# Peptides against a protein of PDB entry 5ZKO, part 1

Scores and structures below are computed, not measured.

Target 1, 44 residues: chain A of PDB entry 5ZKO
Amino acid sequence: SASNPRKFSEKIALQKQRQAEETAAFEEVMMDIGSTRLQAQKLR
Unless a header shows other numbers, all headers, positions and changes below count from the first letter of the chain.
Peptide ipSAE was made for these designs. It is ipSAE averaged over its two directions, with the distance scale d0 held at 1.0 Angstrom where the peptide's residues are scored. Compare it between designs on one protein only; published cut-offs may not apply.
The geometry check fails a fold that doesn't show the stated peptide or that is severely misdrawn somewhere.

## One batch from the design tools (peptide; made by RFdiffusion4; aimed at target 1 Q19 T23)

Design b1_p30_4
Amino acid sequence: AAAAAAAAAAAAAAAAAAAAAAAAAAAAAA
Pose (drawn by RFdiffusion4):
Structure b1_p30_4 (pose): chain A 43 residues (1-43), chain B 44 residues (1-44), chain P 30 residues (backbone only)
Amino acid sequence: ASNPRKFSEKIALQKQRQAEETAAFEEVMMDIGSTRLQAQKLR
Amino acid sequence: as target 1 above (44 residues)
Amino acid sequence: not in this file (backbone only, 30 residues)
């Protein structure tokens, strides 16, 4: 499972992991401004 | 074909070079991250 | 399309850096 044999299974796994990370990466970058506004509130 | 070499040896060396660079910068930002968490005590 | 390719390349570079850091930590523990 973690290390498939078929190349089709390997490609599917790489695309799955890539989609998960991009989804999570685009969330962290999504609301950075909300954190950048916190500093103006603090200063 | 400069960033994309033909020989596999040149490709492997290129990936190794980039990996060393990426890791070197990563080991810097995560290193002195403690000194930033100490600055946070000043606020509270 | 170019932005999506750049984001995929950045995610692959971050995953490679995390794997290299995990391998270095495992070698240090051994």

